Peptides against a protein of PDB entry 5YCA. Designs and how they scored, part 14

Target 1, 132 residues: chain A of PDB entry 5YCA
Amino acid sequence: RSLPAERNPLYKDDTLDHTPLIPKCRAQVIEFPDGPATFVRLKCTNPESKVPHFLMRMAKDSSISATSMFRSAFPKATQEEEDLEMRWIRDNLNPIEDKRVAGLWVPPADALALAKDYSMTPFINALLEASS

## One batch from the design tools (peptide; aimed at target 1 V101)

Design b1_p29_2_s3 (made by RFdiffusion4, then SolubleMPNN; from b1_p29_2, 21 letters changed)
Fold by OpenDDE base, seed 4:
Structure b1_p29_2_s3 (fold): chain B 132 residues (1-132), chain A 29 residues (1-29)
Amino acid sequence: as target 1 above (132 residues)
Amino acid sequence: MEEERREREREERRRREEEELIYRIYYAE
């Protein structure tokens, strides 16, 4: 496993207090063919490029989009690098299969493991603690 | 008062656009 060399400078300090980020999260109801589902999102803006990405959580089971995490953490990653990481996640973690959503979603414990690897711990903690 | 209303409307529009973008990126079509 090899992560991309350049990381979003937003995540330079993995030890920051996450509590100020909690109220920045927003809930959203999404309509699917089989009914509505609530998601929680956290807007994360790269301070250099000013390009935002949204971290995503399913409200009900707290599954988090690993794909959203990766794309936010590594804005210059190639598709090949993303594919490699997603394969690693499939092989080493416990991704959840949900045909309603794109990307690879993982349970909270796995999300926190990835957060440590990506230096995103405060943001994932906030996303997990936010109300829906 | 009128300017404040306009600002709220602009903010709501931006929020709706972001929500649509999020759906397109992270949810299956």
Scores: peptide ipSAE 0.141, ipTM 0.665, DockQ to the pose 0.041
OpenDDE base, seeds 1, 2, 3, 5: peptide ipSAE 0.069, 0.137, 0.096, 0.087; ipTM 0.612, 0.651, 0.617, 0.611; seed 2 fails the geometry check

Design b1_p29_2_s4 (made by RFdiffusion4, then SolubleMPNN; from b1_p29_2, 21 letters changed)
Fold by OpenDDE base, seed 3:
Structure b1_p29_2_s4 (fold): chain B 132 residues (1-132), chain A 29 residues (1-29)
Amino acid sequence: as target 1 above (132 residues)
Amino acid sequence: EEEERREREERERREREREELEYRIYYAE
């Protein structure tokens, strides 16, 4: 597959210690027709453009939004590039099916695989270790 | 008065963050 050429400079170093990011995560309860669900979020701001994106985890099963990861990592990606990557994820990883949420969500192991590809490992580790 | 301003700004920030989360949950596709 072909990933976008320009990546968010926030993710220039994939080897940084993730522990300082853990307390920056926040848990929020969202109401759905079938009851409340807790999500954990991490605000990630592009240091050059100052545009923020929220990485998101479902607290119950630790599923991570791959869509949020991609949009944060590749701020100048085209819709076609996003569609291509999401198709690749569907074909090669194990996305979950949840009709309550938009975007493509993946289990923790797949999220870490994507994090390596997108140079986001510290951020995904922090998101996964944060309390809900 | 400055404390009230800070509390308002913090509340507004939390509300914006909640809206962003809900946008991603419901409208990312």
Scores: peptide ipSAE 0.039, ipTM 0.543, DockQ to the pose 0.070
OpenDDE base, seeds 1, 2, 4, 5: peptide ipSAE 0.037, 0.037, 0.037, 0.039; ipTM 0.561, 0.539, 0.558, 0.547; seed 1 fails the geometry check

## One batch from the design tools (peptide; aimed at target 1 Q28 R41 K43 F54)

Design b1_p30_1 (made by RFdiffusion4)
Pose (drawn by RFdiffusion4):
Structure b1_p30_1 (pose): chain A 132 residues (1-132), chain P 30 residues (1-30)
Amino acid sequence: as target 1 above (132 residues)
Amino acid sequence: PTLSELLNEYLAPGMTDEQREAFVAAMDAS
């Protein structure tokens, strides 16, 4: 599939061990109407533009926001490119919708498949292994 | 907005820089 032409330079090496990234993750409880949910997050900063994005994980089922991954991976992505990729995920992977939180959420295996596609493997590895 | 509203804005289609910055700031303040 086509993907946005440019990638976040933070992701120039998919093979680095992820041990140092685990402690950079944070667990956070967020109140919703019914009620609290726990997330794990990793703040990822583009080393050139310095623009940050958070990678998100839901602690209950370890679902990963594919939307958060895409938005971190491709700085100049158009809405059309994002729409195309979310459609591809729905058609080829196993996402879930949570009434409470927007975006496409995928199980760990699907998140890792996408991480390879986006060259984000060490970061998703760290997010998945971090304490909740 | 609550943190959950900011999270939804951040993950919604058509996110703006303002929405991204507000969410990032809220998460950093925690």
Fold by OpenDDE base, seed 1:
Structure b1_p30_1 (fold): chain B 132 residues (1-132), chain A 30 residues (1-30)
Amino acid sequence: as target 1 above (132 residues)
Amino acid sequence: PTLSELLNEYLAPGMTDEQREAFVAAMDAS
C-alpha cells in the first residue's frame, strides 16, 4: 500500500518514551441506548498547524480508532488516500463491528501495527496504558 | 475544529443531541 507522503511532525520520532503521555489521556463515560461505555482520548496537536486531533480508545476492549490515527498522522491526506488505507485495514487487519462508533476501530495489536506504520507508537502505547 | 466536531467523527450518528452535548461538556470539564 501507499501512505500519504506528508506526516504530522508530531510523530517525527517513533522511539520516544510514552510514559509522559499517559497522564495526558482523559476518560469519559458515554451513554448509549444499550448502556454506558467508557472512552479514553489523547489530544494530539500538530506543532506546525496547531490543529488538534483526538486519538480514541474504547476502554473495555481497548479497541482504537484507526480513522483517528490516520487523520492525525496524515493531515494533508486526500479522501482517496484515506479510503485506500481503510480498505487495506479491512483486508489485512481485524477491524471490529460496533454500532456505537464511526470509522474503523481495531484491536490493540492492530493499532500498534498501524502505529508503527504511522510512526506514532508512543502515543498509542500511552493511550492503551491509560486508566479509565 | 471544535471538540464537538472532532468527536462527531468518532461517535455513532444515531447519538442524540443531548448525548452529544453531555459528552462534549464532560470532555471540556476533564
Scores: peptide ipSAE 0.090, ipTM 0.649, DockQ to the pose 0.221
OpenDDE base, seeds 2, 3, 4, 5: peptide ipSAE 0.079, 0.087, 0.038, 0.057; ipTM 0.647, 0.623, 0.595, 0.609; seed 2 fails the geometry check

Design b1_p30_1_s1 (made by RFdiffusion4, then SolubleMPNN; from b1_p30_1, 14 letters changed)
Fold by OpenDDE base, seed 3:
Structure b1_p30_1_s1 (fold): chain B 132 residues (1-132), chain A 30 residues (1-30)
Amino acid sequence: as target 1 above (132 residues)
Amino acid sequence: MSLAELLNLYMSRGATEEQIAAFLAAMEAL
């Protein structure tokens, strides 16, 4: 598959130690009408544009938003490029269908596979290892 | 997700105004 040409400079080095990012993650429990849910988030700011994106994990099953990863990694991607990647994920990985939340969510193993492709491994490792 | 998208996520699941306020307050700690 083809990924967008320009990547967020925040992710220029996929080999960096992820441990300093773990304390930067934040967890929050919210009581919804259908019960409590915990989210873990990591704020990732593009050093050039200064636009922040939050990488998101659902604590219950550790699923991670693939759309959030893609948009953070490829800030200049077109909607068509995003749609193509999301289709690829549906065809090649194991996304979780949840009508209650926006975006395409994937299990931890798939998130790490995408992280390798997007050069986001340290950030996804930190997000997955953070306490909830 | 942007901050706006994250807020929308919580609201779509029925978060109260108080819960949203608490969420916004927590953003400063990131």
Scores: peptide ipSAE 0.229, ipTM 0.761, DockQ to the pose 0.124
OpenDDE base, seeds 1, 2, 4, 5: peptide ipSAE 0.222, 0.090, 0.199, 0.047; ipTM 0.759, 0.628, 0.735, 0.647

Design b1_p30_1_s2 (made by RFdiffusion4, then SolubleMPNN; from b1_p30_1, 12 letters changed)
Fold by OpenDDE base, seed 3:
Structure b1_p30_1_s2 (fold): chain B 132 residues (1-132), chain A 30 residues (1-30)
Amino acid sequence: as target 1 above (132 residues)
Amino acid sequence: MSLAELLNAYLSRGVTQEQRDAFLAAMEAL
């Protein structure tokens, strides 16, 4: 597959230690029509543009929003590029279905696979290891 | 909008800058 050409400079080094990012994660209970659900979030700010994105994890099953990952990694991606990647994820990974929440969500192993592709492994490791 | 609605807007296809900003503001307030 083809990913967008320009990546968030925050993710210039995929080999960084993720440990310092763990305490930057925050857990929050969000009320949905069918009841509460806990999410863990990590604020990721583009060091050049200063535009932030939040990476999102469902605390219960540790599923990660692939949508949030993609948008953070590729801030200048077109909607068409996003659509193509989301289709690729559906076709090649194991996204979960949660009718309560929008976007594409994937289990931890898939999230880490995407993280490698997007050069954001430290951030996803931190998000997965953070307490909820 | 509820936090759930803000989250869903944020992660929806075709999210607007306004929706994004609203979600970000909500998250930063937590």
Scores: peptide ipSAE 0.741, ipTM 0.955, DockQ to the pose 0.895
OpenDDE base, seeds 1, 2, 4, 5: peptide ipSAE 0.741, 0.740, 0.740, 0.740; ipTM 0.955, 0.954, 0.955, 0.954

Design b1_p30_1_s3 (made by RFdiffusion4, then SolubleMPNN; from b1_p30_1, 14 letters changed)
Fold by OpenDDE base, seed 5:
Structure b1_p30_1_s3 (fold): chain B 132 residues (1-132), chain A 30 residues (1-30)
Amino acid sequence: as target 1 above (132 residues)
Amino acid sequence: MSLAELLNLYMSRGVTQEQLEAFLAAMESL
């Protein structure tokens, strides 16, 4: 597959220690029509544009939003490029489509696979290890 | 909009810059 050419400079080094990022994660309860659900989020700010994105994890099953990962990693990606990547994820990984929450959510192993592709492994490791 | 609605909007296809900013503002206020 072909990923967007420009990547968020925040993710220039995929080998960084993720431990310092763990306490930066925040858990929050979101009320849905059918009841509450807990999410863990990590704010990731593009050091050049100063635009933040939130990486999101469902506390219940540790699913990670692939959508949030892609949008954070590729800030200049077109909608078409996102569509292509989401299709690739559907075809090659094991995404979960939650009826309450939009976007593609993937299990931890798939999230780490994507993280490697997007050069954001430390951030996903931190998100997965953070308490809820 | 509720946080749930904002979250869903944030994760939706074709989210606009304005919608993104609204979500971010809500999230940053928590």
Scores: peptide ipSAE 0.503, ipTM 0.865, DockQ to the pose 0.918
OpenDDE base, seeds 1, 2, 3, 4: peptide ipSAE 0.499, 0.500, 0.502, 0.498; ipTM 0.864, 0.862, 0.865, 0.862

Design b1_p30_1_s4 (made by RFdiffusion4, then SolubleMPNN; from b1_p30_1, 12 letters changed)
Fold by OpenDDE base, seed 1:
Structure b1_p30_1_s4 (fold): chain B 132 residues (1-132), chain A 30 residues (1-30)
Amino acid sequence: as target 1 above (132 residues)
Amino acid sequence: MSLAELLNAYMSRGVTEEQREAFLAAMEAL
């Protein structure tokens, strides 16, 4: 597969210590038609454009939104590039199907695999370790 | 829109800038 050429400069170093990011995560309960669900979120701001994006984790099963990861990592990606990556994820990883929430969600191991590809490992580690 | 609806709009294919901003504003308020 081919990923977008330009990446969010926030993710310039994939080897940074993730622990300082853990307390920056926030847990919240969101009410859905079939009941409440807890999410953990991490605000990630592009240091150059100052445009923020939230990385999202479902607290219950620790699924991570691959959609949020991609959009944060590749702020100039086209819809076609996103579609291509989401299709790749469906074909090569183990995304879950949750009728309540939109986007493509993946289990922790897959999220970490994507994080390596997107150079955002510290952020995903922090998101996974944060309390809910 | 409810927070759930905002989240779903935010995560959906073809999300608009307006929907993105609405979601972000909601997240900042919580």
Scores: peptide ipSAE 0.705, ipTM 0.943, DockQ to the pose 0.884
OpenDDE base, seeds 2, 3, 4, 5: peptide ipSAE 0.703, 0.704, 0.702, 0.703; ipTM 0.942, 0.943, 0.942, 0.943

Design b1_p30_2 (made by RFdiffusion4)
Pose (drawn by RFdiffusion4):
Structure b1_p30_2 (pose): chain A 132 residues (1-132), chain P 30 residues (1-30)
Amino acid sequence: as target 1 above (132 residues)
Amino acid sequence: SEEEEYLEFLEYMREEGFISEEVYQLNLEL
């Protein structure tokens, strides 16, 4: 499938061990109407533009926001490119919708498949292994 | 420091459309 032409330079090496990234993750409880949910997050900063994005994980089922991954991976992605990629995820992987949180959320295996596509493997590995 | 990180993340979720304004305000009230 086509993907946005440019990638976040933070992701120029998909093979680095992820041990140093785990402690950079944070667990956070967020209140919703019914009620609290726990997330794990990793802040990822583009080393050139310095623009940050958060990678998000739901602690209950370890679902990963594919939307957050995409937005971090492709700085100049158009809305059309994002729409195309979310359609591809729906058609080829196993996402879930949570009424409470927007975006496409995928199980760990699907998140890792996308991480390889986006060259984000060490970061998703760290997010998945971090304490909740 | 922990509160600042929380507020940053909460604001981020709201601005990136992962949550509603009502959920953002609910968490500010706490």
Fold by OpenDDE base, seed 5:
Structure b1_p30_2 (fold): chain B 132 residues (1-132), chain A 30 residues (1-30)
Amino acid sequence: as target 1 above (132 residues)
Amino acid sequence: SEEEEYLEFLEYMREEGFISEEVYQLNLEL
């Protein structure tokens, strides 16, 4: 596969310690028609554009939004590029599609695999370790 | 504040298409 050419400069170093990011995560309950669900979120601000994107984890099963990861990592990606990557994820990983919240959600191991590809391992580690 | 952060995330979820308008509005009322 071919990932977008421009990556969020926030993720320039994939080897940084993730622990300082853990306390930056927040838990939030979202009400749905069939009941509440808790999400853990991490606000990731592009240091150049100052545009934020949230990474998000479903607290119950620890699945992480691959869509949120992609959009944060590749803020200038086209819809076609996103669609291509989501197709790759469907074909190569173990995504879940939840009727309540859109996009592809992947289990922790898959999230870390994507994180390596997107150079955002510290952020995903922090998101996974944060309390809910 | 926590309230501002709460709303910011909801708005993001809606704008990025993660949740429906109905879900967004439901959570604004809480």
Scores: peptide ipSAE 0.779, ipTM 0.962, DockQ to the pose 0.927
OpenDDE base, seeds 1, 2, 3, 4: peptide ipSAE 0.778, 0.779, 0.779, 0.778; ipTM 0.961, 0.962, 0.961, 0.961

Design b1_p30_2_s1 (made by RFdiffusion4, then SolubleMPNN; from b1_p30_2, 11 letters changed)
Fold by OpenDDE base, seed 4:
Structure b1_p30_2_s1 (fold): chain B 132 residues (1-132), chain A 30 residues (1-30)
Amino acid sequence: as target 1 above (132 residues)
Amino acid sequence: DELAEYLEFLQSMYDEGFITEEQYQRNLAL
């Protein structure tokens, strides 16, 4: 597959220690018609554009939004590039489509695989280890 | 400020299409 050419400078070093990021994660309850759901979120700001994205994990099953990962990693990606990547994820990983929240959500192992591809390993490790 | 952080996250979820308008308004009212 082809990933977008330009990556968020925030992710320039995939080898950094993730532990300092853990305290930056926050648990957030969102109400839905069928009841509340807790998300663990990590605010990631592009140091050049200053545009933030929130990486998100569902507290209950630890699924992580692949969509949020992609959008954070590739700030200038086209809709076509996103669609292509989401199709690849459907074909190669184990995504879940939740009726309450849009996008593709992937289990922890898949999230870490994507993190490697997107150079986001410290951030996804922190998100996975944070308390809910 | 916890409220500010909550509102920022909620707004982000809505703006990026993760939740519906209905769910956004529902949670905004809480």
Scores: peptide ipSAE 0.760, ipTM 0.957, DockQ to the pose 0.896
OpenDDE base, seeds 1, 2, 3, 5: peptide ipSAE 0.760, 0.760, 0.760, 0.759; ipTM 0.957, 0.957, 0.957, 0.957

Design b1_p30_2_s2 (made by RFdiffusion4, then SolubleMPNN; from b1_p30_2, 11 letters changed)
Fold by OpenDDE base, seed 5:
Structure b1_p30_2_s2 (fold): chain B 132 residues (1-132), chain A 30 residues (1-30)
Amino acid sequence: as target 1 above (132 residues)
Amino acid sequence: SELEEQLEFLRDMYENGYITEEQYQRNLAL
């Protein structure tokens, strides 16, 4: 697969300690027709554009939004590039599609695999370790 | 504040198409 050329400079160093990010994660309940669901979120701001984006984990099954990861990592990606990556995820990982919240959601192991590819390991580690 | 960030998160989810407008508005009212 081919990932977009430009990556969010927030993720320039994949080797950073993730522990300082854990306290920045927050749990939030969202109401849906079939009941409430808790998400753990982490606000990530592109230091150049100053555009924030939230990474998201479902508290119940610890799945993480791969779509959100991709969009955060590659702020200038085209829809076509995103579609290609989502297809790759479908073909190579174990995503789920939730009827309540759109996008592809992947289990923790898959999220960490993507994090490595996107240079987001500290952020995903923090998101996974945060309390819900 | 935490409330401001909660609202920001909801807006982000809606604007990125993760949740519907209906769900966005519903949660704004809570």
Scores: peptide ipSAE 0.790, ipTM 0.966, DockQ to the pose 0.903
OpenDDE base, seeds 1, 2, 3, 4: peptide ipSAE 0.790, 0.789, 0.789, 0.789; ipTM 0.966, 0.965, 0.966, 0.966

Design b1_p30_2_s3 (made by RFdiffusion4, then SolubleMPNN; from b1_p30_2, 10 letters changed)
Fold by OpenDDE base, seed 3:
Parts: structure tokens; C-alpha cells; sequence
Structure b1_p30_2_s3 (fold): chain B 132 residues (1-132), chain A 30 residues (1-30)
């Protein structure tokens, strides 16, 4: 598949040690009509634009927002490009659509597969290992 | 501060369409 041409320079090196990122993660409880849910979040700031994006994991089942991964990795992507990638994810991975939080949420293995594609493996590893 | 970070994340989730306005406001009020 084709991914957007420009990638967030934050992710220029996919081989970096992820452990320094673990303490950067934060847990946050969000209240929903059917009860609270804990998310683990990692603030990722584009070093050029200074625009932040949060990567996020549902603490309960460790699913990670593929949508947020994509938006962080490809800050100049069009909605059409995002839609195409999300369709690819639906067709090739095992995303979950939660009624409480929008976007596609993928299990850890799928998240790591995407991370490899998006060159953000250290960030996803850290997000997965962080405490909730 | 923790509060600022809390609100920043909520704002992000709302702005990016992950949560509804209702959920955003609900959690800001907590």
C-alpha cells in the first residue's frame, strides 16, 4: 500500500531505544456513560512544526488507536489518505471500533505492525509497556 | 501540572474527534 509522502520527523529512526519513553507516558481515566475507562497516553511533539499528537492505549485490553498513530506519523495527510489507510487496516488487521471512543483501535500485535510501517516502533513499545 | 496535562489530553481527544462534546465537557467538570 501507499502511505503519505511526508512523515513526522519525530519518527525518523525506528531503531531507537524505547525505554526512555516509558516514563513519559501517563494514565488518565475518562468517564463514560457506562463507566470509567483508563487510557495510557504519550505526547508526541513534531520537532519541526511543534504540533503535538497523543498516542493512546486502552489500559484494559491494551488496544492502541491506529487513528492517532496515523495522524501523528503523517501530519500532512489528507482525510482521503487517512480513510484509505483505515480501510486497509480494516481489511488486513483486526481493529476494534468502540462506541465510546472513535477511530480504529488495534491489538498490540497489530499496533506493532503499524508502528513498523510508520517507523514509530519505539513509541508504541513504550506505550505498551507503560503502567496504567 | 497534572491538571493542565489532563485537560490538554481531553482537548486533544475532542479536537481530533475521539470523544463527543458531551464526554469532553463531562470530564472537564470532574
Amino acid sequence: as target 1 above (132 residues)
Amino acid sequence: SELAEYEEFLQYMYDEGFITEEQYQRNLAL
Scores: peptide ipSAE 0.768, ipTM 0.958, DockQ to the pose 0.913
OpenDDE base, seeds 1, 2, 4, 5: peptide ipSAE 0.767, 0.767, 0.767, 0.767; ipTM 0.958, 0.958, 0.958, 0.958

Design b1_p30_2_s4 (made by RFdiffusion4, then SolubleMPNN; from b1_p30_2, 8 letters changed)
Fold by OpenDDE base, seed 5:
Structure b1_p30_2_s4 (fold): chain B 132 residues (1-132), chain A 30 residues (1-30)
Amino acid sequence: as target 1 above (132 residues)
Amino acid sequence: SEEQERLEFLRWMYEEGFISEEQYQRNLAL
């Protein structure tokens, strides 16, 4: 598959130690009609543009928002590029679509596979290890 | 503050299209 040409400079080094990022994660409860759900979030700021973007994990099943990962990793991606990647994810991984929160959500193993592709492994490791 | 961070995340989720306006407003009131 073809990923967008420009990547968020925040993710220039995929080999960095993730442990310093763990305490930066935060748990947050969101109320839905059928009850509350807890999400773990990690604020990721593009050092060049200074635009913040959050990475998200569902606390209950540890699913990670692939959509959020993609948008953070590729800030200049077109909608078409995003759609192509989401289709690839559907065809090659095991995503779920939550009726409450939009986008594709993938299990931890798939999230780490994507993280490798997007060069954001430390951030996903931290997000997965953070408490909820 | 924690509340400011909570609201920032909610606003972000809404603006990015992850949650509906209804859900956004519901959670603002909490």
Scores: peptide ipSAE 0.784, ipTM 0.964, DockQ to the pose 0.898
OpenDDE base, seeds 1, 2, 3, 4: peptide ipSAE 0.783, 0.784, 0.783, 0.784; ipTM 0.964, 0.964, 0.964, 0.964

## One batch from the design tools (peptide; aimed at target 1 Q28 K99)

Design b2_p8_3 (made by RFdiffusion4)
Pose (drawn by RFdiffusion4):
Structure b2_p8_3 (pose): chain A 132 residues (1-132), chain P 8 residues (1-8)
Amino acid sequence: as target 1 above (132 residues)
Amino acid sequence: PPVPIEDL
């Protein structure tokens, strides 16, 4: 599949061990109407533009926001490119919708498949292994 | 509506 032409330089090496990234993750309880949910997040900063994005994980089922991954991976992505990629995820992987939180959420295996596509493997590995 | 991921 086509992907946005440019990638976040933070992701120039998919093979680095992820041990140092785990302690950078944070668990956070967020209140919803019914009621609290726990998330794990990792702040990822583009080393060139210094623009940050969060990678998100739901602690209950370890679902990963594929939307957060995409937005972190491709700085100049158009809305059309994002729409195309979310359609591809729906058609080829196993996402879930949560009424409470927007975006496409995928199980760990699917998150890792996308991480390889986006060259984000160490970061998703760290997000998945972090304490909740 | 769902909470945007940016607000989590």

Design b2_p8_3_s1 (made by RFdiffusion4, then SolubleMPNN; from b2_p8_3 with P1A I5E)
Fold by OpenDDE base, seed 2:
Structure b2_p8_3_s1 (fold): chain B 132 residues (1-132), chain A 8 residues (1-8)
Amino acid sequence: as target 1 above (132 residues)
Amino acid sequence: APVPEEDL
């Protein structure tokens, strides 16, 4: 597959220690029609554009939003590029189905595989390790 | 409507 050419400069170094990012995560309880669910989120601000994106984890099963990862990693990506990547994820990884939330969500191992591809490993490790 | 993935 082909990923977008330009990547968020926030992710220039995939080898950084993730532990300083852990306390930056925040847990939220959201009410849904079928009951409450807890999410953990990490605010990631592009240092050039100053545009923030939130990386998202479902606290219960540690599923991560692949859509949020992609949009944060590739701020200039087209909708077509996103659609192609999401189709690749569906065909090659193990996304979950949750009608309550938007986007494509994947289990922790898949999230870390994507993180390697997107150069986001410290951020995904922190998101996965944060308490809820 | 589902909750957006970029913000809760």
Scores: peptide ipSAE 0.087, ipTM 0.767, DockQ to the pose 0.825
OpenDDE base, seeds 1, 3, 4, 5: peptide ipSAE 0.087, 0.087, 0.071, 0.079; ipTM 0.766, 0.769, 0.758, 0.759

Design b2_p8_3_s2 (made by RFdiffusion4, then SolubleMPNN; from b2_p8_3, 3 letters changed)
Fold by OpenDDE base, seed 3:
Structure b2_p8_3_s2 (fold): chain B 132 residues (1-132), chain A 8 residues (1-8)
Amino acid sequence: as target 1 above (132 residues)
Amino acid sequence: EPVPEEEL
């Protein structure tokens, strides 16, 4: 598959140590119609544009928002490019279905596969290892 | 649908 040409310069080095990012993660409790659920968030700021995106993990099962990963990694991507990538994820990975949340969510192993593709492995490792 | 931060 093809990914967008321009990537967030925050992710220029996929080999960095992830441990310094762990304490930057934050837990967030969100109220849903069927009760509260906890998420873990990592604020990722594009060093050039200064625009932040939050990477998101469901605390309970460690599902991660692939949509947020894509939007953070490829800030100039078109809607068509995003749609194509989300379709690829549906066809090739194992996304979960949760009507309560927007976007496409994937289990940890799939998130790490995407992280390698998007050059954001340290950030996803940190998000997965953070406490909730 | 209530959604997490950033997913709105």
Scores: peptide ipSAE 0.083, ipTM 0.780, DockQ to the pose 0.499
OpenDDE base, seeds 1, 2, 4, 5: peptide ipSAE 0.074, 0.070, 0.074, 0.072; ipTM 0.771, 0.772, 0.771, 0.767; seeds 4, 5 fail the geometry check

Design b2_p8_3_s3 (made by RFdiffusion4, then SolubleMPNN; from b2_p8_3, 3 letters changed)
Fold by OpenDDE base, seed 3:
Structure b2_p8_3_s3 (fold): chain B 132 residues (1-132), chain A 8 residues (1-8)
Amino acid sequence: as target 1 above (132 residues)
Amino acid sequence: SAVPLEDL
């Protein structure tokens, strides 16, 4: 597969220690028709554009939004590029279907695989280790 | 801050 050429400079170094990011995460309870669910989120701001994105984890099963990861990592991606990546994820990883939430969500191991591809490893490790 | 609705 082909990933977009331009990446968010926030993710310039995926070898950094993730532990300082853990206390940056926040838990939030969201009400859905079938009841409440807790999410853990990490606000990630592009240092160049100042545009923020929230990386999202479902607290209960640690599923992570791949869509949010992609959009944060690739600020200039086209819709076609996103569609192709989401299709690749469906074909090669183990996405979770959850009608309550938008986007494509994946289990922790898949999220870490994507994080390596997107140079986001410290951020995803922090998101996974944060309390809920 | 609130989670953007577009992500949920």
Scores: peptide ipSAE 0.056, ipTM 0.738, DockQ to the pose 0.152
OpenDDE base, seeds 1, 2, 4, 5: peptide ipSAE 0.052, 0.052, 0.052, 0.053; ipTM 0.730, 0.730, 0.731, 0.732

